# Ledger of designs, part 163: peptides against a protein of PDB entry 5HDT

Target 1, 163 residues: chain A of PDB entry 5HDT
Amino acid sequence: MVVKTFMDMDQDSEEEKELYLNLALHLASDFFLKHPDKDVRLLVACCLADIFRIYAPEAPYTSPDKLKDIFMFITRQLKGLEDTKSPQFNRYFYLLENIAWVKSYNICFELEDSNEIFTQLYRTLFSVINNGHNQKVHMHMVDLMSSIICEGDTVSQELLDTV
Target 2, 163 residues: chain A of PDB entry 5HDT as posed
Amino acid sequence: MVVKTFMDMDQDSEEEKELYLNLALHLASDFFLKHPDKDVRLLVACCLADIFRIYAPEAPHTSPDKLKDIFMFITRQLKGLEDTKSPQFNRYFYLLENIAWVKSYNICFELEDSNEIFTQLYRTLFSVINNGHNQKVHMHMVDLMSSIICEGDTVSQELLDTV

## One batch from the design tools (peptide; made by RFdiffusion4, then SolubleMPNN)

Design b2_p29_7_s2 (from b2_p29_7, 19 letters changed)
Fold by OpenDDE base, seed 2:
Structure b2_p29_7_s2 (fold): chain B 163 residues (1-163), chain A 29 residues (1-29)
Amino acid sequence: as target 1 above (163 residues)
Amino acid sequence: SEEKKERRKKLILERARKAQEKRKEEREK
C-alpha cells in the first residue's frame, strides 16, 4: 500500500527514496489532487505530507506552482478536522500531526505566494478548531501556527486579520 | 536570506527525523 510505504520510510533510506521518487511525483498530479473521492484525497494528502518529511530538506517538487497547489490541497483536507466523530478523523489527525511535527509548510517561505498559503492555513485551522478537540489536536494547531509566525520574516495584514 | 534558508533546511530535516523517531517510539510503546 502506497500510504504505508511512505509512512514507514525513513529520511536516510536513499535507495527507497530514489525508487519511489516517480510515485511521489505522480501523487502530486492533478489526477490525484482533484480526485473526486474525498477519502482518496485524504490519503493522497497524508502521502504528500510524508513525502515532505522523507525528502526533507528538499521536496521533490521543483515547480513553485506545484508546491503551492500541494499545500493548498493539504490545507483543504484539514477542513475535515472539524468533525471529531468522523470515521476518518484519525487520518485527519495523522495529517495534522505530521505537518505539526515536520512543519513542512515552512518550505513555503521560499514561495512568492507564501502569504496566501499561510493565510488559508490559518483560516482553515481557526474554522475547524472547537472544544471537542482533545489536547493533542489543540497543541498541534498552536505549535504549527506559532512556528510559522516565529520563523517568518513578515506577516501580511490578511494573516493578522485572521489571527 | 540565504542564511535563513539554510537554517530552515536544517530545522526541517531535524524535525523530519525526529517526527519519524516519535512514530517509531509510539509504535513500540
Scores: peptide ipSAE 0.682, ipTM 0.946, DockQ to the pose 0.813
Fold by OpenDDE base, seed 1:
Structure b2_p29_7_s2 (fold): chain B 163 residues (1-163), chain A 29 residues (1-29)
Amino acid sequence: as target 1 above (163 residues)
Amino acid sequence: SEEKKERRKKLILERARKAQEKRKEEREK
């Protein structure tokens, strides 16, 4: 399983990182990002999150447009956190946990459209947060949003209005 | 700035490694 392959891969696994580099690139293709099955898209998002972890500090995606597409894609998947009783909730949690631990969104500060990406992330998180979420989920969301504010050079008024 | 960019790179690498360590620790429980 591709998800497990990236899940278990360490940053120092240089041979494996090279071996699966092409797969990592293909996972960011429109075929997967626009896949009609939402469960497949969730799996792809989890893989992409791990790819950012594995290849840190430099993601294998060199195109700013592609990076934007990927983070906007991941943001859309986070909407699934809204239903705590969903059979896929644990995988949505996995995605959130990865993003909160790694803070991969922070590489977006190098992108021209960083404020747009962060705004969509904040809107999504505030949209899905609810009383059914446990303390861990809330802490991850707060930690993620706080990190972006603290590490950012500038925050647009639009983002401030969202917060 | 380039200085901030480099600090971000160092930080994300550290976080990435710690994240995987946490994941492994959770699996060992």
Scores: peptide ipSAE 0.682, ipTM 0.947, DockQ to the pose 0.812
Fold by OpenDDE base, seed 5:
Structure b2_p29_7_s2 (fold): chain B 163 residues (1-163), chain A 29 residues (1-29)
Amino acid sequence: as target 1 above (163 residues)
Amino acid sequence: SEEKKERRKKLILERARKAQEKRKEEREK
């Protein structure tokens, strides 16, 4: 399946990267980003997270607006972390783990709407974080948020108010 | 700046590679 394909793909797999480039682009289409099925959206988000990993340091999405849409989309999916007993929690964890390890959100520093993206990310994470999450989840959330603050030149007041 | 952008690119690439290594290690266990 597509999810597994991107999950297993390495950065040095140039032939595969070229082969699946079109698929990567399609996954970022409105059809998938606005898909009515929540589980499908989660799968798409996981793929997109891996796509950022695989094609690092250059995401295959050339449009700043598209990049914004993608990260806002991924952020919305992270709300699923709130239910630790959900059948899909492991996949939500996968998503969190990926973005925490890769820190793909950091490419948003080059976007005009970076503050909006980071603000939404922080709001989402703080809205779902709870004592029911294990140490790994907490670690990833903290690591992700800390990295953005540390690597950013400036932090908006709105973001500071969220923290 | 372009310098900062380049530095960020290097970091994300390093992190991306390391992430995949970690994933593979977890599968081996």
Scores: peptide ipSAE 0.684, ipTM 0.947, DockQ to the pose 0.802
Fold by OpenDDE base, seed 3:
Formats: C-alpha cells, structure tokens, sequence
Structure b2_p29_7_s2 (fold): chain B 163 residues (1-163), chain A 29 residues (1-29)
C-alpha cells in the first residue's frame, strides 16, 4: 500500500526517497487530486503530507502552482474532520496530526498566494472544529494556526479578519 | 528574507524528523 510506504519512510532513507520520487510526483497529478472517490483523495492527502515530511525541507514539487494546488487540496480534505463518528476519522486525524507536527504549510510562506492558502486553511479549520473533538484535535488545530501567525512576517487583512 | 527562509527550512526539517519519531513511539505503545 502506497500510504504505508510513505508513512513508514524516514527522512534519511535516501535510496527509498529516490525510488519513490516519481510516485510522489504522480500523486500530485490531477488524476489523484481530482479523483472522484473522497476516500481515495484522503489517502492521497495523507501520502502528500508524508511526502512533505520525508523530503523536508524541500518538497519535490518545483512548481509554485502545483504546491498551491496540493495545499489547497489537503485543506479541502480536512473538512472530513467535522464528523467525528465517520469511519475515516482516524485517517483525517492522521492528516491533521502530520500537518500540525511538521508544519508543512509553512512552506507556503515562499509562495505568492500564501495568504489565500492560509485563509482557506483557517476557514476550513474553524468550520470543522467542534466540541466533539478531543483535546488532541483541538491542540493540533490551534497549534497549526498559531504557528502560521507567529512565523509569518506579513498577514493580510483578510487573514486577520478570519482569525 | 533569505535568513527567515533558511530558518524555516531548518525548523521544518527538525519537525519532520521529530514527527516521525513521535509516530513510531505511538505505534509501539
């Protein structure tokens, strides 16, 4: 399983990183990002999150537009956190946990459309956060959002209004 | 700035490694 492959891969696994580089690139294709099955998209998002982790500090995606697409895609998947009773919630948590621990969204500070990406992230997180989430989920969400605010040099008025 | 960019790179690398360590520890519990 592709998900497990990237899940278990360490940052210093240079041979494996090279071996699965093409797969990492293909996972960011429209075929996967626009896959009609939401469960498949979730799996893809989890893989992409791990890819950012594995290849840190440099993602293998060289196109700023592609990076934007990927983060916007991941953001959309986070909507699944809303239903804490869903069968896939643990995988949504996995995605959130990865993003919160790695802070991969901070790569977006180098992108022209960083404000748009962060705004969508905040809106999404605020839309799905609820009292049904346990403390760990809340902590990850808050940690993720606060980190972006603290590490950002400039924050748009739109983003400030969202916070 | 380039300085801040470099700092971010160092941070994400550190966090990435730590994240994987945390994950492994949790799975071993």
Amino acid sequence: as target 1 above (163 residues)
Amino acid sequence: SEEKKERRKKLILERARKAQEKRKEEREK
Scores: peptide ipSAE 0.681, ipTM 0.946, DockQ to the pose 0.815

Design b2_p29_7_s3 (from b2_p29_7, 20 letters changed)
Fold by OpenDDE base, seed 2:
Structure b2_p29_7_s3 (fold): chain B 163 residues (1-163), chain A 29 residues (1-29)
Amino acid sequence: as target 1 above (163 residues)
Amino acid sequence: SAEKKKKRKELIKKRAEEAQKKRKEELEK
């Protein structure tokens, strides 16, 4: 499984990183980002999150527009965290945990549309956070948002309005 | 700034490595 391949891959696996580079690029294609199946999109998001981890600090996606699309895509998938009883919740948690540990969204500070991306992330997280989430989920969400605030020099008014 | 960017890159790399380490540790338990 593609997901498992990226899950198990270490950052220093240079040969594997080269081998799966094309796959990583294809996973960011519109075909996958706009895939009609919600579960497929979630799997793709998890893979993309791992790709950011594996290739850190340099994602293989060189286009700022593509990076924006990817992070916006991942953000949309995080909406699935709202239902803690979903059979896919563990995979949503995996996605959250990954981005919270790696802080991959911080790559977006290099993007012109960083404020838009962060705004959408915050809106999404605040929209899905609820008392049904366990402590780990809450901690990851807070950690993720706090790290962005602490590292960011400026925050848009729109982002401030979401808090 | 360039310095902030450099530090960010270094930190992200470190976090990524630590993330994978945490995963492996969890799998061993």
Scores: peptide ipSAE 0.677, ipTM 0.943, DockQ to the pose 0.831
Fold by OpenDDE base, seed 3:
Order: structure tokens, then C-alpha cells, then sequence
Structure b2_p29_7_s3 (fold): chain B 163 residues (1-163), chain A 29 residues (1-29)
């Protein structure tokens, strides 16, 4: 399974990274990003998060527009964190934990639309955060947001005021 | 700045490696 493949792949697996590079690229296609099945989109998001991890610090996606689309896509999937009783919550947690540990969103500082991406991320996280989330979830959310703010010399005051 | 970008990338790489390490440790439990 594709999800397991990327989940288990290490950063130094050069042969595997080369082998699955095309697959990684295809996973970012509109076919997958706009897939009608919510569970499929979640799996795709998890794969994409792992792809950012595996190919760190350079994602295989060279287009700024594509990178924006991917992060906006991942952000939309994080909405699923709101339901702690969801059968897919563990996968949503997986996604959150990955992006919180890796801080892949910080790559977006290189993008022209970074503020839009970060704004959407913050709004999404604040919209889904609730008392049902355990300490780990809260920690990841705070850590994720703080890491972006800490690079705040590049974050506009307007964005900070909005958040 | 270029320096900040470089440091960020290096940090992300390190975090990525640590993330995988943590994941493997969790799986072993």
C-alpha cells in the first residue's frame, strides 16, 4: 500500500526515493487532491506529509502553485481533527503529528502566498481545537503554530493581528 | 534572508529524521 510505503520510508533510502518519485508527483495531481472520497483525501494528505518528510528539505514539487495547493489541501484535511470519535481520527492525528514534528509548513515562507497559507492553517486549527483533544494534540497544534510565528520576522504584523 | 532559509532547511531535515525515529520508536512499543 502506498500509504505504508511512504510511512516506512527513511530519508536515506535513496533508491526508494528515486523509485517512488513519480508516484509522489502523481499524488499531488488534481485527481487525488480533488478526490471525491474524504478518506482517500486523508490518505493522500498523509502520504504528502510523509513525502515532505522523506525528501526534506527539498520537496519534489517544484511549482510554487503546486506547493500552495498541497498545503492548502493538507490544511483542509486537518478539519477532520474536530471529531475525536471519528474512525479516522488516528489518521488525522498522524497527519497533525507529522506536520508538527517536521514543520513542513515552514517551507511556505519561500512562497509568495505564505500568509494566506498560514492564515488558513491557523483558522483551521482554531476551528477544530476543543476540550476533547488530549494533551498531545494540543501540544502539536501549539507547536506547529508557534514555529511559524517564531520565524515571525518574516510574518506580517497584519497576519498576526488577524490571528 | 538566504541564511535564514538555509538554517530553516537544515532544521527541517533534522526534524524529519527525528520524526521518523520517533515514529519507529512508537511502533516498537
Amino acid sequence: as target 1 above (163 residues)
Amino acid sequence: SAEKKKKRKELIKKRAEEAQKKRKEELEK
Scores: peptide ipSAE 0.680, ipTM 0.944, DockQ to the pose 0.800
Fold by OpenDDE base, seed 1:
Structure b2_p29_7_s3 (fold): chain B 163 residues (1-163), chain A 29 residues (1-29)
Amino acid sequence: as target 1 above (163 residues)
Amino acid sequence: SAEKKKKRKELIKKRAEEAQKKRKEELEK
């Protein structure tokens, strides 16, 4: 499975990184980002998160517009965290844990639309957080948001109002 | 700034490596 392949891949696996580079690029295509199946989109998001991890700090996506699309896409998938009893919750947690550990969103500071991306992330996280989430989920969310606030040189008023 | 960008990249790289170490440790439990 594609998800398992990227999940197990290390950063120093240069031959594998080269081998799966084309696959990584295809996963960011509109075909997958706009896939009608919710479960497929979640799998794609998890793969993309691992791709950011594997190729860190240089993601294979060189287009600022593509990077924006990817992070906005990942943000939309995080809405699935709201239902802790969902059969797919563990995979949503996997996505959250990855982005919280790697802090891949922080590469968005290089993007013109960074404030928009961060605002949507914060709004999404605050909208899904609930009492059913365990401490790990809460800690990941707080850690993720705090890292962005601490690193940010400029923050939009909209983002400040959200916090 | 260029320096901030460089430091960010270095930090992200370290975080990515540590993330994979954590994942492997969890799988070995």
Scores: peptide ipSAE 0.676, ipTM 0.943, DockQ to the pose 0.839
Fold by OpenDDE base, seed 5:
Formats: sequence, structure tokens, C-alpha cells
Structure b2_p29_7_s3 (fold): chain B 163 residues (1-163), chain A 29 residues (1-29)
Amino acid sequence: as target 1 above (163 residues)
Amino acid sequence: SAEKKKKRKELIKKRAEEAQKKRKEELEK
């Protein structure tokens, strides 16, 4: 229900955005980010991605450290894209599609550790990309990575080494 | 740059709106 709630919520739904703000904050707690169940973590990541979409351009997470934790968390979940036959692949695709369409990672440019976040994202994507992925998956991955490179004023050596 | 930041925010907002539009269109098909 929580996943569906955020999936269906529009950006101009101001009343709903206010109503579910506390839930959005709770989903970013260590309880969920460090949840032992892999499927739960995936669902949390999908919700967080939608939260970034809904509240764009201002995520409800005011702490730079928390933002870093969230994006690093989402990045770790993207590893699940490697298995195209997984029962959860559609949700991994959902996550990828969201971050590729919204390009919420770009808000990380405001963070001191942006290079670390982007480096981990690129490493993760290149580690899971394979010929088993359809064209849409490849397109989203390329679009996501290209957007970050194009917007960045400077690219770290670590990122260049990854690409 | 403050200007770049503002531009990024506007772009992300637009992308978010378009993303939801695309999602709804897919569900209706």
C-alpha cells in the first residue's frame, strides 16, 4: 500500500505531500535502509525514488549526510538489475526507470561527497549491465550516466577511471 | 553557481512531472 501510495501521488498533490511527509522521513531511517530483507530494501528504494520525484526539486531530507546515505542505499539496490530472470526484476526496472526519468541523482551535486556517490553509481551500473538487458534498460542506464557527466562541471579521476 | 542550481531544480521538477505523466500513460494502455 505504501508503494502504491507514492507511485500514484502527483507532484501537485500538496495536501497529500504534507500528509505523507512523516512517512517519507521514516522510510529513510536506518531501520529501513539497513533492513535485513533484500526485497524490503528494494521496495524502500522504490518508495524513496518516488519521494524524490514527488517532492522534486526539494527532497524532504534536509541533512546532507542523510541524502548521501539514501543515494548510496539506492545505488546498492541497483545491483539487483544483474539478474534479468529475478522475480523482482520488474521492481528493479521500476527503480532504474524512475531515477533515469527524474534524474534525482543530480541533486547530489549540492553534496560535498557527490563524486563518491556518482562513482559508486557508475561502478554499480557497469557491474550489472549485460547483453541480457533489453534496449530500455540500456537506454535508461546510458541516459542516467550521460546526464550526470553533462551537468558536472568537473569529473573526478575516479569516475573517469570507472567509465 | 546559484544560477546553475536554480536551473537544475527547474529541470528536475519538469522531469518529475513528465515521469509521472509517462507512468500514467503506460498504465492506461
Scores: peptide ipSAE 0.683, ipTM 0.945, DockQ to the pose 0.811

Design b2_p29_7_s4 (from b2_p29_7, 19 letters changed)
Fold by OpenDDE base, seed 3:
Structure b2_p29_7_s4 (fold): chain B 163 residues (1-163), chain A 29 residues (1-29)
Amino acid sequence: as target 1 above (163 residues)
Amino acid sequence: SAEKEERRKKIIEERAKKAQEERKKKLEE
């Protein structure tokens, strides 16, 4: 299983990283990012989150536009956190937990459209956060958002309005 | 700046390592 492959892979596994590099690149293709199946997109997002972890600090995606697309894609998937009773909630939690632990979004500071990415992330998180979420979910969301604010040199007015 | 970028990369790398460690701990629970 592709998802499990990346879940279990350590970032110091050089041979495996090389072996699955092409797969990592393929998962970021429009075919997967624009896949019509919501569950498939979630699985792809989880894989991409792990790819950022595995290949840290250098994502294998060289195009700034591609990186933007990926993070905007991941952000869209986080909307699934809203329904805590969803059968897929645990996988949505996995995604949140990963990005909160790794802070992969912070590589976006090197992108021209970083403020747009962060703004969408904040809007999404504030949109889905609710009292039904347990403490861990809340902490991950807060940790993720606060880290971006603290590490950022510049913040757009739109982002400031969101916070 | 280049210095800030390198610092960010270092931080992300360390967080990535810790993330996997935490995941493994959770799987063992």
Scores: peptide ipSAE 0.555, ipTM 0.907, DockQ to the pose 0.822
Fold by OpenDDE base, seed 4:
Structure b2_p29_7_s4 (fold): chain B 163 residues (1-163), chain A 29 residues (1-29)
Amino acid sequence: as target 1 above (163 residues)
Amino acid sequence: SAEKEERRKKIIEERAKKAQEERKKKLEE
């Protein structure tokens, strides 16, 4: 399983990183990012989150536009956290936990459209937070948002006013 | 700045390693 492959992969596994590099690039294609099945998109998002972890600090996606698309894609998947009773909630939690632990969104500070990415992230999290979530979910959401705010020397005042 | 970017990259790399360690610990429980 592709999801488990990236889940179990360590950052220092150079041979595996090279072996699955093309797959990592393929997963960021429009075919997967715009896949009609929401469960497939969730699996893709989880893989992408792990890819950012594995290849940190240098994601294999070099195009700023592609990076923007990926993070906007991941952000859209986080809306699934709104239903705590969903059969896929554990996988949504996995996604949240990953991005909260790794803080992969912080590489977006190097992107021209960083404010748009962060704004969408905040809006998404605010829309789903306090919807029957346990303490761990709340902590991850707050930790994720606060980390970006702490590096706010590159964040516009408009974004800060939204928070 | 280049200095800030380098610092951020270092932090993210360390967080990534720590995240995987924590995940492995959870699997052992």
Scores: peptide ipSAE 0.638, ipTM 0.933, DockQ to the pose 0.810
Fold by OpenDDE base, seed 1:
Structure b2_p29_7_s4 (fold): chain B 163 residues (1-163), chain A 29 residues (1-29)
Amino acid sequence: as target 1 above (163 residues)
Amino acid sequence: SAEKEERRKKIIEERAKKAQEERKKKLEE
């Protein structure tokens, strides 16, 4: 399973990182990002999150447009956090936990469309957060958003005013 | 700036390592 492969991979596994680099690149293709199956898109998002972790600090995606597409894609998947009773909730939590621990979104500060990416992230998180979520979920969401705010010298005032 | 970006990259790298360590701890439970 591809998800398991990336989930278990360490950053210092240079041979494995080289071996699965092509797979990592293919997972960011439109075929997967626009896959019609919601569960497949979630699995892809989890893999992409782990890819950012494994290859940190240098993601294998060199195109700014591709990076934007990936983070916008991951953001869309986070909408699934709204239903805490979903059978896929644990995988949505996995995605949230990963991006909250790694803070992979912070690499977006170097992107021209960073404000758009962060705006969509904040709107998505605020739209799905509810009192049905446990403290861990809330903490991850707050930690993720606050980290971006702390680097607000590259964040527009408009975005800060909406938070 | 380039300096800010370099610091950010170092922080992300360390966070990534710690994230995997925490994940491994969870799997051992």
Scores: peptide ipSAE 0.612, ipTM 0.925, DockQ to the pose 0.789
Fold by OpenDDE base, seed 5:
Order: structure tokens, then C-alpha cells, then sequence
Structure b2_p29_7_s4 (fold): chain B 163 residues (1-163), chain A 29 residues (1-29)
């Protein structure tokens, strides 16, 4: 299972990282990012989140456009957090927990479209956050958003208006 | 700046390691 492979992989597993590098690249292809099945997209997003963790601080995706696509893709998947009773909620939580712990979005500061990425992230999180979420979910969302604001050198007015 | 980028990378690397450690703890509990 691809998801489990990346889930269990450590950052210092150099041989494994090299072995699955091509798979990591394939998972970022349009085939997977634009896959018609939302459950498949969720699994892909979880893998991608782990890939950012595993290969930190250098993601294997060297193209700025590809990085943007990936983070916008992950952001879209976070909309699934809105339904706490979904059978896939645990997977959505896994995704949120990963990006909140790793703060992988922070590599976007090096991208020219960082403000767009962060704005979309904030809008998405605010759109799905509700009182039905447990404390952990709320904490991760707040932690993620606060970290980006605190670390950013400049924040666009649009992003400020979102907060 | 290059300095800020390097610092950010270092922080992310540490967070990544800690994240996996926390995950392993959860599996053991």
C-alpha cells in the first residue's frame, strides 16, 4: 500500500527515499491531482503530505508551478473536514495533522504565488471549521494559520482581510 | 533572504522529525 509506505517512512531512510522517489513524482502528476474519485484524491493528498515530511526540507518537486499545484490540491482536499461523520474523516484528520505538525506550507514562502496559496488555505479552513470539530482539529487549524502569519515577512492585504 | 530560507528549512526539517516521532508514539499507545 502506497499510503502506508510513505506513512511509515522516516526522514533518514535514505535508501527508501531514493527507492520511492519516482513514485513520489508520479503522485504529483495531473493524473492523480485531477483524479475523478475524491477518495483517491484524499489518499494522494495524504501521500503528498508525507512526502513533504519525508524529504524535508527539500521537496522532490523542483518546479514552482508543480509545488503550487500540489498545495492548492491539498488545500482543496481539506474541505472534506467539514463532515465529521464521513467515513473518510480520519483520513482528512490525518492530512490536517500532518500539515499542522510539519508546517509544509511554509516552503511556499519561496514561491511567487505564496499569498494566493495561503489565502486559499485560510479561506478553506475558515469555511470548514465548526463547533462539531473536536479540540484537536481546532488546535491544528489555528496552529497552522498562526504559524504562517507569524513567519511571513509580508502578507498581502487580501490575506489580511481573510484573517 | 538566504538566511531566512536556511532557517526555515532547518525548522521544517526538525518539525518533520518530531512529527514522525509523535506518530510512532501514537501507534505504540
Amino acid sequence: as target 1 above (163 residues)
Amino acid sequence: SAEKEERRKKIIEERAKKAQEERKKKLEE
Scores: peptide ipSAE 0.625, ipTM 0.929, DockQ to the pose 0.830

Design b2_p29_8_s1 (from b2_p29_8, 16 letters changed)
Fold by OpenDDE base, seed 1:
Structure b2_p29_8_s1 (fold): chain B 163 residues (1-163), chain A 29 residues (1-29)
Amino acid sequence: as target 1 above (163 residues)
Amino acid sequence: SREELKKMLLERVKKEGKKPVVAHPRKFE
């Protein structure tokens, strides 16, 4: 129900964004981010991605530490892209597609630990990619990574050297 | 596959070029 709620929300619906602000904040709590069930964590990640989509360009999370936790969390979930035959692969694909198109990670430029976040993202993406992935997955990964490189002032060469 | 992804990324970076920092996500269009 929670997943469906955010997935079906209109990005331009101000009333709904205001209504579900508290829910968005609760989804970023340690209770959900550190949930022991990996499938639950995946659903939480998808919801968080949708929250960034809906509230773009301004996320409802104001704490730098919380934002870091969220993006590190999302990055960890992207490891699930590795198994292309998994029943959950479509949800992992959704997660990748969403964050790539929205450019959700670009909000991390406001964080002092942005380089750490981006480095972990790049390492994760390169660690999961394999010959089972189609060109769409490659393109979304490139969209995600290249946007960060091209729109960053200082991170580009360092990141390119580490991958 | 990692090499292919790296190649694609490098080509995209060369093509796109550097831009001023954009700190916020973009909306769907």
Scores: peptide ipSAE 0.503, ipTM 0.803, DockQ to the pose 0.846
Fold by OpenDDE base, seed 2:
Structure b2_p29_8_s1 (fold): chain B 163 residues (1-163), chain A 29 residues (1-29)
Amino acid sequence: as target 1 above (163 residues)
Amino acid sequence: SREELKKMLLERVKKEGKKPVVAHPRKFE
């Protein structure tokens, strides 16, 4: 299973990283990013999050346009956090936890469209948060957003006003 | 809630403060 393979891989597994590089690249193809099945897209997002974790601080994706597409894609998947009672909520939670812990979105600082990506991320997170979410979700969201604010030139209030 | 999330975020940002503009994934921490 591709999902499990990347989930179990460590950052120190250099030989494995090289071995599965092609697979990582294929997972970012339009075939997967635009897959018609939402559950498949969620799994792809989780895999991509793991790929960023594994290859951190560098991403195996060299195209700025591709990186933008990936993070916009991941951001869209985070909308699934809105339903805390969804059977897939645990995977959405995993996605959030992963990208927050890894600080994967920080790769976007090198992109020209970073502000667009961050804006969409913040809008998405604030749009999905509700009373059904526990403190862990809040903490992961804060970890994710605060890291971007503190390490970038982005104005905190400006981003919050876009919510 | 959105308000609670906003409060938490603002408090965290205030506490941590601004850092040099460098992208640091967890691996470099």
Scores: peptide ipSAE 0.471, ipTM 0.794, DockQ to the pose 0.691
Fold by OpenDDE base, seed 4:
Structure b2_p29_8_s1 (fold): chain B 163 residues (1-163), chain A 29 residues (1-29)
Amino acid sequence: as target 1 above (163 residues)
Amino acid sequence: SREELKKMLLERVKKEGKKPVVAHPRKFE
């Protein structure tokens, strides 16, 4: 129910955004970010991605430490893209497509540890890509990474040499 | 492959070029 709630929510629905703000904040708690069930963590990541989409260009999370935890968490979930035959692959694809289109990681430019976050993201994406992935996956990954490189003052092409 | 992804990324970066920092995400359309 939670997943459907955020997936179907309109960005222009201000009343709904306010109504579910507490839920959005609760989903970023350590309870969910460190949940022992892998499938639950994936659902949480998708919900968080939708939250970023709905509240764009802002985010409901005001703590820099919390934002860092969230994006490091999302990055870890992207490892699930590796197995293209997984029953959950479509949800991993949705996660990738969402964060790439929304440019959610661009919020990280305001964080002190942005370079760490971006480095971990790039390493993760390059570690999971394989011959089983189609062109759409490639394009979303490129959209995600190129936006960070092109729009960041401190991010350089040198990062590509570290992957 | 990793090499193909790297190639695509480099080509995109060259095409778009760097620009001033945009600190906020785009809305999903």
Scores: peptide ipSAE 0.490, ipTM 0.797, DockQ to the pose 0.775
Fold by OpenDDE base, seed 5:
Structure b2_p29_8_s1 (fold): chain B 163 residues (1-163), chain A 29 residues (1-29)
Amino acid sequence: as target 1 above (163 residues)
Amino acid sequence: SREELKKMLLERVKKEGKKPVVAHPRKFE
């Protein structure tokens, strides 16, 4: 229900955005980010991605520490992309597609630990990519990573060389 | 593969070039 709600929500639906703001904030709580069930965590990540999409360009999360936690959390979920035959792969794909298109990670440029976040993201993406992935996955990963590199001034070539 | 992904990424970066920092996500359309 929650997942469906955010997926279908229009970015221009201000009334709905306001209505679900508390839910959005609650989804970023430790209760959900540290939930013991990996499937629940994946759903939470998808919801968070949708929240970033809906509230773009401004996320409802104002705490830098919270934003860092969220993106580190999302990055950890992206590890699930490795198994292309997983029944949950479509949700992992959705997560990747969403954050790539929205350029969700670009909000991290305002964070002091942005380089750490981006480094972890790159390492994760390169660690999960394999011959089972199609061109669409490659393109989304490239979209995601290249946007950060091209729109940032702190991402160095050495990062790419070490991945 | 990792090498293919790296190649694609490098080619994209070279093609697009660096832009001014945009600190916020773009709206999904």
Scores: peptide ipSAE 0.473, ipTM 0.789, DockQ to the pose 0.826

